# Ledger of designs, part 10: peptides against a protein of PDB entry 5CWW

Target 1, 194 residues: chain A of PDB entry 5CWW
Amino acid sequence: VPKLQGPFDFDLNPEDEQDDEVELKDIYVIGEKPRVADLMRGEEEELEMMKEDQHNGLSLNIICLLSTSGQVKICLDIDGVEAQWLPPRSKNKRLFAPPPEPPSLLTFQTFDTLKPAEVTPDGWPMFSEDATSPYSFYVTHPAGITYISLTPWVFRLESELQSDSEAGTEFRIDLLAKGQGSERDRIFTQTRTQ

## One batch from the design tools (peptide; aimed at target 1 D112)

Design b2_p26_1_s3 (made by RFdiffusion4, then SolubleMPNN; from b2_p26_1, 11 letters changed)
Fold by OpenDDE base, seed 1:
Structure b2_p26_1_s3 (fold): chain B 194 residues (1-194), chain A 26 residues (1-26)
Amino acid sequence: as target 1 above (194 residues)
Amino acid sequence: DPKRQAVLEALKKALEKLKKKVERLE
């Protein structure tokens, strides 16, 4: 049985985040892909197949959070939180290990998918996957559907994480952070029947 | 991996400097 993890601490939350935007209604997790170096230690035959799929996904877990107001928070697991399992029922003595420090997530980006006029008290936004890409998804709400893609920055970040050279890393990371983040496109808007 | 950790620290520092706000819709 999987162990329930959390609560998580959020690093670098927006300063202008409002209380109503903190009420979470849904979560979407994108699991990390294995690092190229870790894959190279596997069987030679798997190496050839992976050379063609050169676009290995991000070697970090991504946690997306959705509030009642339609606000999306994109968080990165920079600490490498591993899945934990419930200890086997063996009566092993509760070693009072100090509670491990709560895992921290790095807030990469926070954005709205709804206009203020579209936010309703009874609104219940939800995530749904994009079958064509693990790094793209939809936010559905009675007011409309928004397409989200993390692809604009995920590949670049992974390239830095896998780079053997530290030269220029700080500069490229700075550009990545300052640049446009996730793609956000409203693909459907519910027409108010006048 | 110290190189990986350096990248993550650089990212954290870059984001801290930006003091990002919520990207709202008008």
Scores: peptide ipSAE 0.557, ipTM 0.936, DockQ to the pose 0.866
OpenDDE base, seeds 2, 3, 4, 5: peptide ipSAE 0.502, 0.551, 0.501, 0.523; ipTM 0.898, 0.931, 0.898, 0.916; seed 2 fails the geometry check

Design b2_p26_1_s4 (made by RFdiffusion4, then SolubleMPNN; from b2_p26_1, 9 letters changed)
Fold by OpenDDE base, seed 2:
Structure b2_p26_1_s4 (fold): chain B 194 residues (1-194), chain A 26 residues (1-26)
Amino acid sequence: as target 1 above (194 residues)
Amino acid sequence: DEKRQKVLEALKAALKKLKKKVERLE
């Protein structure tokens, strides 16, 4: 039986005064890149095709949260949320191991996809995948469609995570934190036919 | 500006911690 996971702890939520009141409507999860060792059990041909794509993947899960207002929160799974199964009912009253500390999510970026005038109480923004990239997706709302790409920072973050050198780490992390975040482009706006 | 700086510092700290965790798992 799959183990129910959550609630998630948001360790680094920027104290956006408004974040505590954000009603979430949708979630989009980008899984971590497959480990080469796990792929070695697959067909060699699939491995070669994925090698080019493997260099572009993040070794962390990304959790995107979408609010009613069209706010997107990009979170990194620091603890590595894996599919967990309920331990087999061993008869022995094993002292309930303290519930594992809820996995910590790091809020990397928060941004809006809607203008204030486009926000409606009955709005239903939704995530949808981009078939061309696992790190790109769309937010669809009746007011319009927004393209989002995480590619500007994902590769740099992965490079930092895989770096064997601690030299310059602080500088590179600073660049990640201060640099260009996710790409956002409104690709469609619905014109209200007056 | 001060709030933003605090967020940046927290992010830096978290990323540093994350890097160390990844290095230990490898």
Scores: peptide ipSAE 0.139, ipTM 0.706, DockQ to the pose 0.054
OpenDDE base, seeds 1, 3, 4, 5: peptide ipSAE 0.135, 0.134, 0.128, 0.131; ipTM 0.664, 0.698, 0.629, 0.663; seeds 4, 5 fail the geometry check

Design b2_p26_2_s2 (made by RFdiffusion4, then SolubleMPNN; its pose is not in this set)
Fold by OpenDDE base, seed 3:
Structure b2_p26_2_s2 (fold): chain B 194 residues (1-194), chain A 26 residues (1-26)
Amino acid sequence: as target 1 above (194 residues)
Amino acid sequence: DPKRQAVLQALKDALAKLKKKVERIE
């Protein structure tokens, strides 16, 4: 039986997040892509040719969280959260191993998809996938639809993770963190028939 | 592995310095 994972601890969570914005309604997970270096272990010559084609995904899991208010939190699994299974009912009173430290996620970005006036108590925002890109998705709400893309930073981050050179990494990562982050665009707004 | 961890640590450090806030819309 799969063990339900969570709650997660969020490293570097925004300090200005309001209590009403914390209620989660949906989760969208983008699974990690395998590192080419790990796949090609033993074929050094082919590794160099495929390095350019390796920019097809991030070698980290991305966890997107959606609140009732339409707030999206983009988190990175930097520790490698693994699926846990319930231990078999062994009869032995195994001394309660100290509760495993709750898994932590790194908060990369947090942003709203709704204006304050569009937020309703009965609002039910949901994620939906974009068939054109694994790193793009939509947030649907009765008030409208917002397109989100992680592509502006995902490619750059993966490039650094796969780089054999440490030269300039700190500088490029700093620029990545200071950048605009994810793309956010309201593509549809529901017209209230007055 | 060590290089990868260094990148991840650099990212964590960079984000920590920025103290990012919720990006709200009007």
Scores: peptide ipSAE 0.619, ipTM 0.952, DockQ to the pose 0.865
OpenDDE base, seeds 1, 2, 4, 5: peptide ipSAE 0.615, 0.616, 0.615, 0.620; ipTM 0.951, 0.951, 0.951, 0.952; seed 5 fails the geometry check

Design b2_p26_2_s3 (made by RFdiffusion4, then SolubleMPNN; its pose is not in this set)
Fold by OpenDDE base, seed 2:
Structure b2_p26_2_s3 (fold): chain B 194 residues (1-194), chain A 26 residues (1-26)
Amino acid sequence: as target 1 above (194 residues)
Amino acid sequence: DPKRQAVLQALKEALAKLNKKVERLP
């Protein structure tokens, strides 16, 4: 039987989140890509195909959360949440191991996709995938459509995760954290025909 | 992988120092 996982704890949540922005409406998960080093333990022939794909993934799951207000939270699964199965009913009264600390998601970025005037009580923002990129997606709302791309930072983060050199890692990670983060572009705005 | 963990720790520390706010639309 699959083990129920969660609730998830969110590390480094913004302190300026409004109560109305905490209500989640949708979740979009970008699954991790295997690490090249882990794949290199296999067949040599897959090596050439992997060289072209080396630049195209993050070896961490990304969890995107969408609120009723159109706020997007980008979280990283740093613990590597795997599917867990209930241990076989061992009869041994193992003392309640403290419930395993809920897996922590690291909040990387939080941003709005709607202006305050566009937020409505009946608003239903939703995620939709971009068929051309696993690290790009859309937030659709009656007020408009916002394109989001994680590509500006995902590639750099994966490069650090795969790097054999510790030289400059702290500096590059600091720059990554301080950077603009995800691309956000309103590609469509619904003109209210009065 | 200790290197991977070091990168993730550095990221956590960098984000913690920044104490990022919600990026509002203008």
Scores: peptide ipSAE 0.578, ipTM 0.942, DockQ to the pose 0.817
OpenDDE base, seeds 1, 3, 4, 5: peptide ipSAE 0.578, 0.578, 0.577, 0.578; ipTM 0.942, 0.942, 0.942, 0.942

Design b2_p26_2_s4 (made by RFdiffusion4, then SolubleMPNN; its pose is not in this set)
Fold by OpenDDE base, seed 5:
Structure b2_p26_2_s4 (fold): chain B 194 residues (1-194), chain A 26 residues (1-26)
Amino acid sequence: as target 1 above (194 residues)
Amino acid sequence: DPKRQKVLEALKKALAKLKKKVERIE
């Protein structure tokens, strides 16, 4: 039987989040990709297929959260939360270990996809995948459609995670954190017929 | 992997220093 996981704690949430922006409507998960170093230990055939994919995926799970207000939160699973199953009923009265601390997600970026005037109480924003890229997706809302891509920072972060050298890592990570982050483009806006 | 962990800690520290706000649109 699968074990219920959560709630998750969010590390480094933005300080200016409003209460109405926290109500979640949808979740989009981008599963971690195996590390190149881990693949190199496997069969030669898998190595050839991955060499062709110029964009190795991030070796971290990405959790995207969407609020009623159209706010997107991009979180990283740094701890590597895995699926858990209920332990087999051991007959032994093992002392109830204190419940493990709830898993935490690292908030990488938080951004709106809607203008304040577009936010409605009955709004139902939803994620939809981009079939052409695992690190791109859309947020659809009655007011419009926003394209989002994580590729600008995912590639750089993975490069640092796979780097054999610590030289300059802190500097490059600092630049990554300070950068524009995810690409966000409104590709469609619903024309309100006044 | 201690190297990987160092990268992740650096990221956490970098993000913490920024005290990022919600990126709004006009």
Scores: peptide ipSAE 0.592, ipTM 0.945, DockQ to the pose 0.845
OpenDDE base, seeds 1, 2, 3, 4: peptide ipSAE 0.582, 0.581, 0.587, 0.584; ipTM 0.943, 0.942, 0.944, 0.943

Design b2_p26_3 (made by RFdiffusion4)
Pose (drawn by RFdiffusion4):
Structure b2_p26_3 (pose): chain A 174 residues (1-35, 56-194), chain P 26 residues (1-26)
Amino acid sequence: VPKLQGPFDFDLNPEDEQDDEVELKDIYVIGEKPRNGLSLNIICLLSTSGQVKICLDIDGVEAQWLPPRSKNKRLFAPPPEPPSLLTFQTFDTLKPAEVTPDGWPMFSEDATSPYSFYVTHPAGITYISLTPWVFRLESELQSDSEAGTEFRIDLLAKGQGSERDRIFTQTRTQ
Amino acid sequence: ADEKRKETLEALKKALEKHYDDRIDR
């Protein structure tokens, strides 16, 4: 039985989130690829409101177990800092009028690319893609350049990143 | 390689903090 890791702290998490934004209904994880895609796990979170949050696993989740009984507890040991994910982007997929209090939006994988996926909700369906942004970040991680890292990363963070488009809307039908 | 990767990821975190309002759409 491996150690339960969490609750993960969302670094740069949006402040003043509403109840239907904090409450989660689905989770979709795009695993890191061997060193074609991003060498990081991408953790996608879907709220009741239809809010989607794209988180990057900067630290890297790895194998971990609780300590054996052989280990003696040390008083001057530091407290274990909670695990962390980096909140890259957060965006709505529903208008306020489309949000149902007890709605169950769902993630769906795209057959052609793991970096594209769908959100389904009684209000409609939405296509989402993290490309080419994830490729640009991977190229910088593999960069052969001596310098310019902070400069190039600043442009990537400024980049709009993921793209999202509604493909279907259900009208006056719950 | 690991040092470059660490630098890139730290730079990313700082850049994301700087461009916080561009990434949040609610």

Design b2_p26_3_s1 (made by RFdiffusion4, then SolubleMPNN; from b2_p26_3, 11 letters changed)
Fold by OpenDDE base, seed 3:
Structure b2_p26_3_s1 (fold): chain B 194 residues (1-194), chain A 26 residues (1-26)
Amino acid sequence: as target 1 above (194 residues)
Amino acid sequence: MEAKRQAVLEALKKALEKNRELRIKR
C-alpha cells in the first residue's frame, strides 16, 4: 500500500508569504531526468557521446505550486523525494526513532501570474502542460493565460550539477540565483466586454 | 561526482538565501 507522504517543509519561503494565507489550488510536478553518471555505470567510453544529450533536463524534481491568487512557487527537490511504501506490519515495537525530518523543498522562485485586480475569490487558476517542452507550462485563469518556461535556468543548473570542475561554480550559481530567469508571458487576457 | 553535486546544491541554497536576505532588507 502506498504511504501518504508529507508534510513537506518549504525552505527559503519569502517572508512576505504568510503561509497561513496561501490557498493552494494546483500542483505541477516535473520529474527528474536520469543522471548521465547513473546511466553510464560501467561504460566509461560512451560518457563523451552522452554529454551532448545531457541537455535533456534537470536531474532534480521540480514542484510548481499555484495559489488562488495566481502566485506560482517553483520548488526544487534537493533531498530526492522517493515514493514510500507502508512498512510491513512487523510486530516488533522497535524504537521510536525520531520521526525523520520532513523532506524539504527548496524555494527557487516565486512570482505572480495575475494582477491584483484580476484576483477573484472564486478564481480557480490551473496548470496545463506544454506539449513542446517538459519545462514549460501554462497557468490558466478566467482573467487570462500565462506561459511559463523554466528553460532559461534549468539547463544551466544541470550543467553545473554535471560539471567536473568546481572552478567558478559558486559565481555561476550566484548569477543563476540572482537572475531567477523563468520566462513569463501573458499570452491571453480576457477582455471584459462591458 | 556525488560530492561535487552536493557542493553545487549547497552553493545554490546559499545563493538563494543571500537573495532572500537582500529582498527582505529592501
Scores: peptide ipSAE 0.568, ipTM 0.920, DockQ to the pose 0.499
OpenDDE base, seeds 1, 2, 4, 5: peptide ipSAE 0.564, 0.566, 0.567, 0.565; ipTM 0.919, 0.919, 0.920, 0.919

Design b2_p26_3_s2 (made by RFdiffusion4, then SolubleMPNN; from b2_p26_3, 11 letters changed)
Fold by OpenDDE base, seed 3:
Structure b2_p26_3_s2 (fold): chain B 194 residues (1-194), chain A 26 residues (1-26)
Amino acid sequence: as target 1 above (194 residues)
Amino acid sequence: MEKKRQEVLEALKKALKKNLSLRIHR
């Protein structure tokens, strides 16, 4: 029987986000790419073909959350949330193991896709995939469509995760965190025909 | 490899914590 997972803790949420007021409407998950080190355990010949594809992804799951207001929260699964199964009913109640710390999602970025005047109580924003890139997607709302791309930071982060050099890592990561983050472009706005 | 990865992730957490105010783009 699959174990119900959650609640998840969100690490480094902005203080102004009263989590209690954010009604989530949709979730978009970008699965992790396999780590180069994990692929090295296979046959050497398949390794060369996979190297080209390996440079094009993040070895962390990305969880994007979309609120009723059109706010997007981009989270990183640092703990590697895997599907958990209920342990077989072995009678040995290890009653006293402290509950495992809830898995944490690291909030990387939060941004709005709607203007305040576009937010409606009955609005139902949704994610949709971009067939051309696993790290790009759309937010569709009755007011318009917003294109989002994670490519500006995903590849840089993966490069650091795969780097054998400790030199300058903290500096480059600090630059990544201070950067513009994800690309966001409103590609369509619904004209209210008056 | 795993130790270095963990160091990068800790650096990321630290950097994001310092830049919390910059992560909300309205």
Scores: peptide ipSAE 0.527, ipTM 0.883, DockQ to the pose 0.770
OpenDDE base, seeds 1, 2, 4, 5: peptide ipSAE 0.526, 0.525, 0.524, 0.523; ipTM 0.884, 0.883, 0.881, 0.880; seed 5 fails the geometry check

Design b2_p26_3_s3 (made by RFdiffusion4, then SolubleMPNN; from b2_p26_3, 11 letters changed)
Fold by OpenDDE base, seed 4:
Structure b2_p26_3_s3 (fold): chain B 194 residues (1-194), chain A 26 residues (1-26)
Amino acid sequence: as target 1 above (194 residues)
Amino acid sequence: EEAKRQAVLEALKKALEKNRSLRIHR
C-alpha cells in the first residue's frame, strides 16, 4: 500500500510571504529525468535514446504549487523524495521514534499569475499540462489562462549538474538564482463584459 | 560525479538564500 507522503517543508520561501497559510489549490509534479550515470548501467541503445531526453530534462523532481490567489511556487526536490510504501505490519512499531523530519523542498521561484483585481474568494486556479513540453504548463483561472515555461533555467541548471568543470559554477548558479527564471505569458484574459 | 552534483546543489541553496527577496515576481 502506498504511504501518504507529506507534509513537505519548504525551504527558502520568500521573506515577503506572510505566514498566512497560503491556501494551496493545486499541485503539478514534473518527474526527474534519469541521470546519465545511472543510465550507464543500461544497454547502449537505451543510453542513446535517453541522452536525447536528458539534454532537455532536469535530474531533479520539480513540484509546482498553486494558491487560491494564483501564486505559483516552483520547488525543487533536492533530496530525492522516493515513493514510500507502508511497512509490512511487523509488530515492532518503534512507537517512540521521533517522526522522521519531513522532506524539504527548495523554493526556486515564486510568481503571480493573476493581478490583485482578478483574485476572487471563489476563484479556483488549476494546472494543466502542455503536451509539447514536460517543463511547460498552464494555469487556468476564470480571469484568464497563463502559460508557464521552466525550460530557460531547467536547461542551465541541468548543465551545471552534469558539468565536469567546477570553474565558474558558483557564478552561473548565482545568476540562475538572481534571474527571473521561468517564462510567464498571459495567453487569455476574460474581459468582464460590463 | 555525485560529489560535484552535491556541490552544485549546495551552491544553489546558498545563492537562493542570498536572493530570497528577489524571488517574488509580480
Scores: peptide ipSAE 0.564, ipTM 0.910, DockQ to the pose 0.740
OpenDDE base, seeds 1, 2, 3, 5: peptide ipSAE 0.563, 0.562, 0.563, 0.563; ipTM 0.909, 0.908, 0.909, 0.908; seed 2 fails the geometry check

Design b2_p26_3_s4 (made by RFdiffusion4, then SolubleMPNN; from b2_p26_3, 12 letters changed)
Fold by OpenDDE base, seed 1:
Structure b2_p26_3_s4 (fold): chain B 194 residues (1-194), chain A 26 residues (1-26)
Amino acid sequence: as target 1 above (194 residues)
Amino acid sequence: DEAKRQAVLEALRRALAKHRDLRIKR
């Protein structure tokens, strides 16, 4: 049986957002891609087929959160939270190991997908995948559909994570943090039929 | 190198904290 993971601690939440005040409606998880070092432990034949895929993914899990207001929060699993399984029902005494520190998620970006006038009490925004890219998705709401892409920053972050040199890393990371971040495009807006 | 990876992640954390206002779009 999978162990329930969480609650997560959110690092760098917006100052005005107490986690208790934001009603979440949906969660979208983008799983980490294998690290080059982890792939080198596999058979040589699997290495060749994965070489093309190895350079195209982030070696961190991404957790996307969606509120009732259409706010999206993009979080990074920097601690590398692995899937935990409940220990087999062996009768052996739970040594009360201190509860492991709750996993921390790093808030990378927060943005709205709805205008204030589009937010309704009965509105139910949802995530949906993009079949063409693992790092792109949609937010659907009765008022419209927004396309989201993480591709503008994911590749750059992964390049830093895989770099053998510390030279210029702080500068490039600073530029990444200052950058526009995720792409956001409203692809459909529901016209109020008068 | 895991040590370098952790250093990048810590640099990212510091940079995001420094530029927090730029990471919120309305």
Scores: peptide ipSAE 0.623, ipTM 0.949, DockQ to the pose 0.762; fails the geometry check
OpenDDE base, seeds 2, 3, 4, 5: peptide ipSAE 0.620, 0.622, 0.619, 0.622; ipTM 0.949, 0.948, 0.948, 0.949; seeds 2, 3, 4, 5 fail the geometry check

Design b2_p26_6 (made by RFdiffusion4)
Pose (drawn by RFdiffusion4):
Structure b2_p26_6 (pose): chain A 174 residues (1-35, 56-194), chain P 26 residues (1-26)
Amino acid sequence: VPKLQGPFDFDLNPEDEQDDEVELKDIYVIGEKPRNGLSLNIICLLSTSGQVKICLDIDGVEAQWLPPRSKNKRLFAPPPEPPSLLTFQTFDTLKPAEVTPDGWPMFSEDATSPYSFYVTHPAGITYISLTPWVFRLESELQSDSEAGTEFRIDLLAKGQGSERDRIFTQTRTQ
Amino acid sequence: EEEEEEEEEEEEREEEIEEKEERQEE
């Protein structure tokens, strides 16, 4: 039985989130690829409101177990800092009028690319893609350049990143 | 009584939606 890791702290998490934004209904994880895509896990979170949050696993989740009984507790040991994810982007997929209080929006994988996926809700369906943004970040991680890292990363963070488009809307039908 | 309660719930819902729209316009 491996150690239960969490609750993960969301670094740069949006402040003053509403109840239907904090409450989660679905989770979709795009695993890191071997060193074609991003060498990082991408953790996608879907709230009751239809809010989607894209988080990056900067630290890297790895195998971990609780300590053996052989280990003696040390008083001057530091407290274990909680595991962390980097909140890259947060965006709505529903208008406020489309949010149902007990709605169950769902993730769906795209057959052509793991970096594209869908959100399904009684209000409608939404296509989402993280490309080419995830490729740009990976290229910078594999950059052969001696310098310009902070400069190039600043442009990437300023980039709009993921793209989202509604493909279907259900009207006056719950 | 039931119809008055449903009308109150609809008015509360419309107020919540207006508050969320006003917040998103900020």

Design b2_p26_6_s1 (made by RFdiffusion4, then SolubleMPNN; from b2_p26_6, 22 letters changed)
Fold by OpenDDE base, seed 4:
Structure b2_p26_6_s1 (fold): chain B 194 residues (1-194), chain A 26 residues (1-26)
Amino acid sequence: as target 1 above (194 residues)
Amino acid sequence: AAAAAAAAAAAARAARVAEREARRAL
């Protein structure tokens, strides 16, 4: 039986955003791509073909959170939250070690998909996948549809996470950060027919 | 793992700076 996970702590949350004020409505998870090198320890030819796919995804899970207000929070799973299962009913009372500290999610980016005038109390925004990219998705709200893409930073971040050289990492990360954030395009706006 | 976490944290911090700067430029 799968174990319910959480609570999660949010690291690097904006000081001006209280997480307690954000009513979450949907969640979208972009699973980590396992390092092909760790899976393919027996197939060197497939390892070369998969290295040519320059689209090795991020080695971290991405957790996207969507609020009633259409706020998207992009979080990175730094701790590597794996699927947990309920322990088998072992009659051995292993002293429950105090529950490990909840895993932390790194808040990478927070942005709105709705204008303040488009926010409705009964709004139910939803995520939907983009079939063309694992790092792109849509936010659908009654007011409109917003396309989101993480591609401007994901591959560059992965390159840094895979770099064995600490040399220039700070500079490249500073460039990533000063660079293009997530792409955000309103692809549809519902015209209120009065 | 620690270097990856530090890189991700640095990226997040500086992404937030860039977003604040972009919001001020509009």
Scores: peptide ipSAE 0.174, ipTM 0.758, DockQ to the pose 0.022
OpenDDE base, seeds 1, 2, 3, 5: peptide ipSAE 0.165, 0.169, 0.163, 0.171; ipTM 0.753, 0.754, 0.750, 0.756

Design b2_p26_6_s3 (made by RFdiffusion4, then SolubleMPNN; from b2_p26_6, 19 letters changed)
Fold by OpenDDE base, seed 2:
Structure b2_p26_6_s3 (fold): chain B 194 residues (1-194), chain A 26 residues (1-26)
Amino acid sequence: as target 1 above (194 residues)
Amino acid sequence: AAAAAAAAAAAARAAEIEAREARAAE
């Protein structure tokens, strides 16, 4: 039986966002890059071709949260949240180790997909995948559809995560942070002639 | 890896705050 997970702690949340005030409507998870070496243990030649074309995805899971107001929060999963199963009914009272600290998510970016005038109390924004890229998705709301892409920073972040040298890391991180955030493009707006 | 991710997230948060303050000053 699957174990219920959570709550999650959010590190680096906006100070102005009390966790209690944000009504979440949807969650979108971008899984970590598959360990191609573990999957392709039999075909060395195909591994070389995949290494060249795969702008190697992030080695961390990305958790995207969507509020009723159309706010998107992009979080990084540092702890590697995995599917947990209820322990088998072991008759032995293993001393309840204190519940492990809840996994922490690093808030990387927060942004809006809706204008204040587009926010409705009955709004139901939803995520949708982009079939062309694992790091791109759509936010669909009655007011419109917004394309989101994490590609401006994801590959740079992965490069830092895989870096064997601390030299220049601070500088590259600063460039990553001050650089282009997630791409946001409103691809459709519902013209309600009120 | 975790340290680099944390540093990146912290820097991104700092940049977001700065950008918000800049927009509020306009």
Scores: peptide ipSAE 0.392, ipTM 0.857, DockQ to the pose 0.024
OpenDDE base, seeds 1, 3, 4, 5: peptide ipSAE 0.391, 0.391, 0.391, 0.391; ipTM 0.856, 0.856, 0.857, 0.856

## One batch from the design tools (peptide; aimed at target 1 L161)

Design b2_p27_1_s1 (made by RFdiffusion4, then SolubleMPNN; its pose is not in this set)
Fold by OpenDDE base, seed 3:
Structure b2_p27_1_s1 (fold): chain B 194 residues (1-194), chain A 27 residues (1-27)
Amino acid sequence: as target 1 above (194 residues)
Amino acid sequence: SAEAKEKEKRQKVLEALKKALEKLREE
């Protein structure tokens, strides 16, 4: 498993209101799908299964950040795209290679999973995986559980990333931007028994 | 609106992705 070694540089658009120093509590990483070239070395049967499973994974790493307040940031590793398509830099570890620039993370979406009244100093939200899909997960907090799915946009983004033609790219990107973001559903709320 | 800001952010991301893809296609 390629360990994404931090630190990540957050290309925070300066126009993003400096959200106050959001204290992060948890990180959920969705690794990029295996490269087709790596799959071709494997059994032909796995390649056919991945083609049939319409849930082709994203060729980018996704990094989800969770704050103490229950805010989720969905980030894309843009440098991961460059690393995939750039010919493997010859492993000549030039001893004097400048420290690899930290991967640039682009925030795709930010949303809250908790209401302000649900945020407590001792209540820490955490991520948990969905066994049915790597692109779906839960945020668990004492106040409740929120289901999150990235599937509404991941497939369309991947389709664009796999497109060899620039023709229609602007149109497809516009459709993706205007489309639905991540699915969010509060599946459980703890009723405070007064 | 918060939704409008979110859409704008997504658009910027997609534009950045487009530029990244263009660079990769030129190599």
Scores: peptide ipSAE 0.173, ipTM 0.720, DockQ to the pose 0.042
OpenDDE base, seeds 1, 2, 4, 5: peptide ipSAE 0.166, 0.168, 0.164, 0.166; ipTM 0.720, 0.724, 0.662, 0.664; seed 1 fails the geometry check

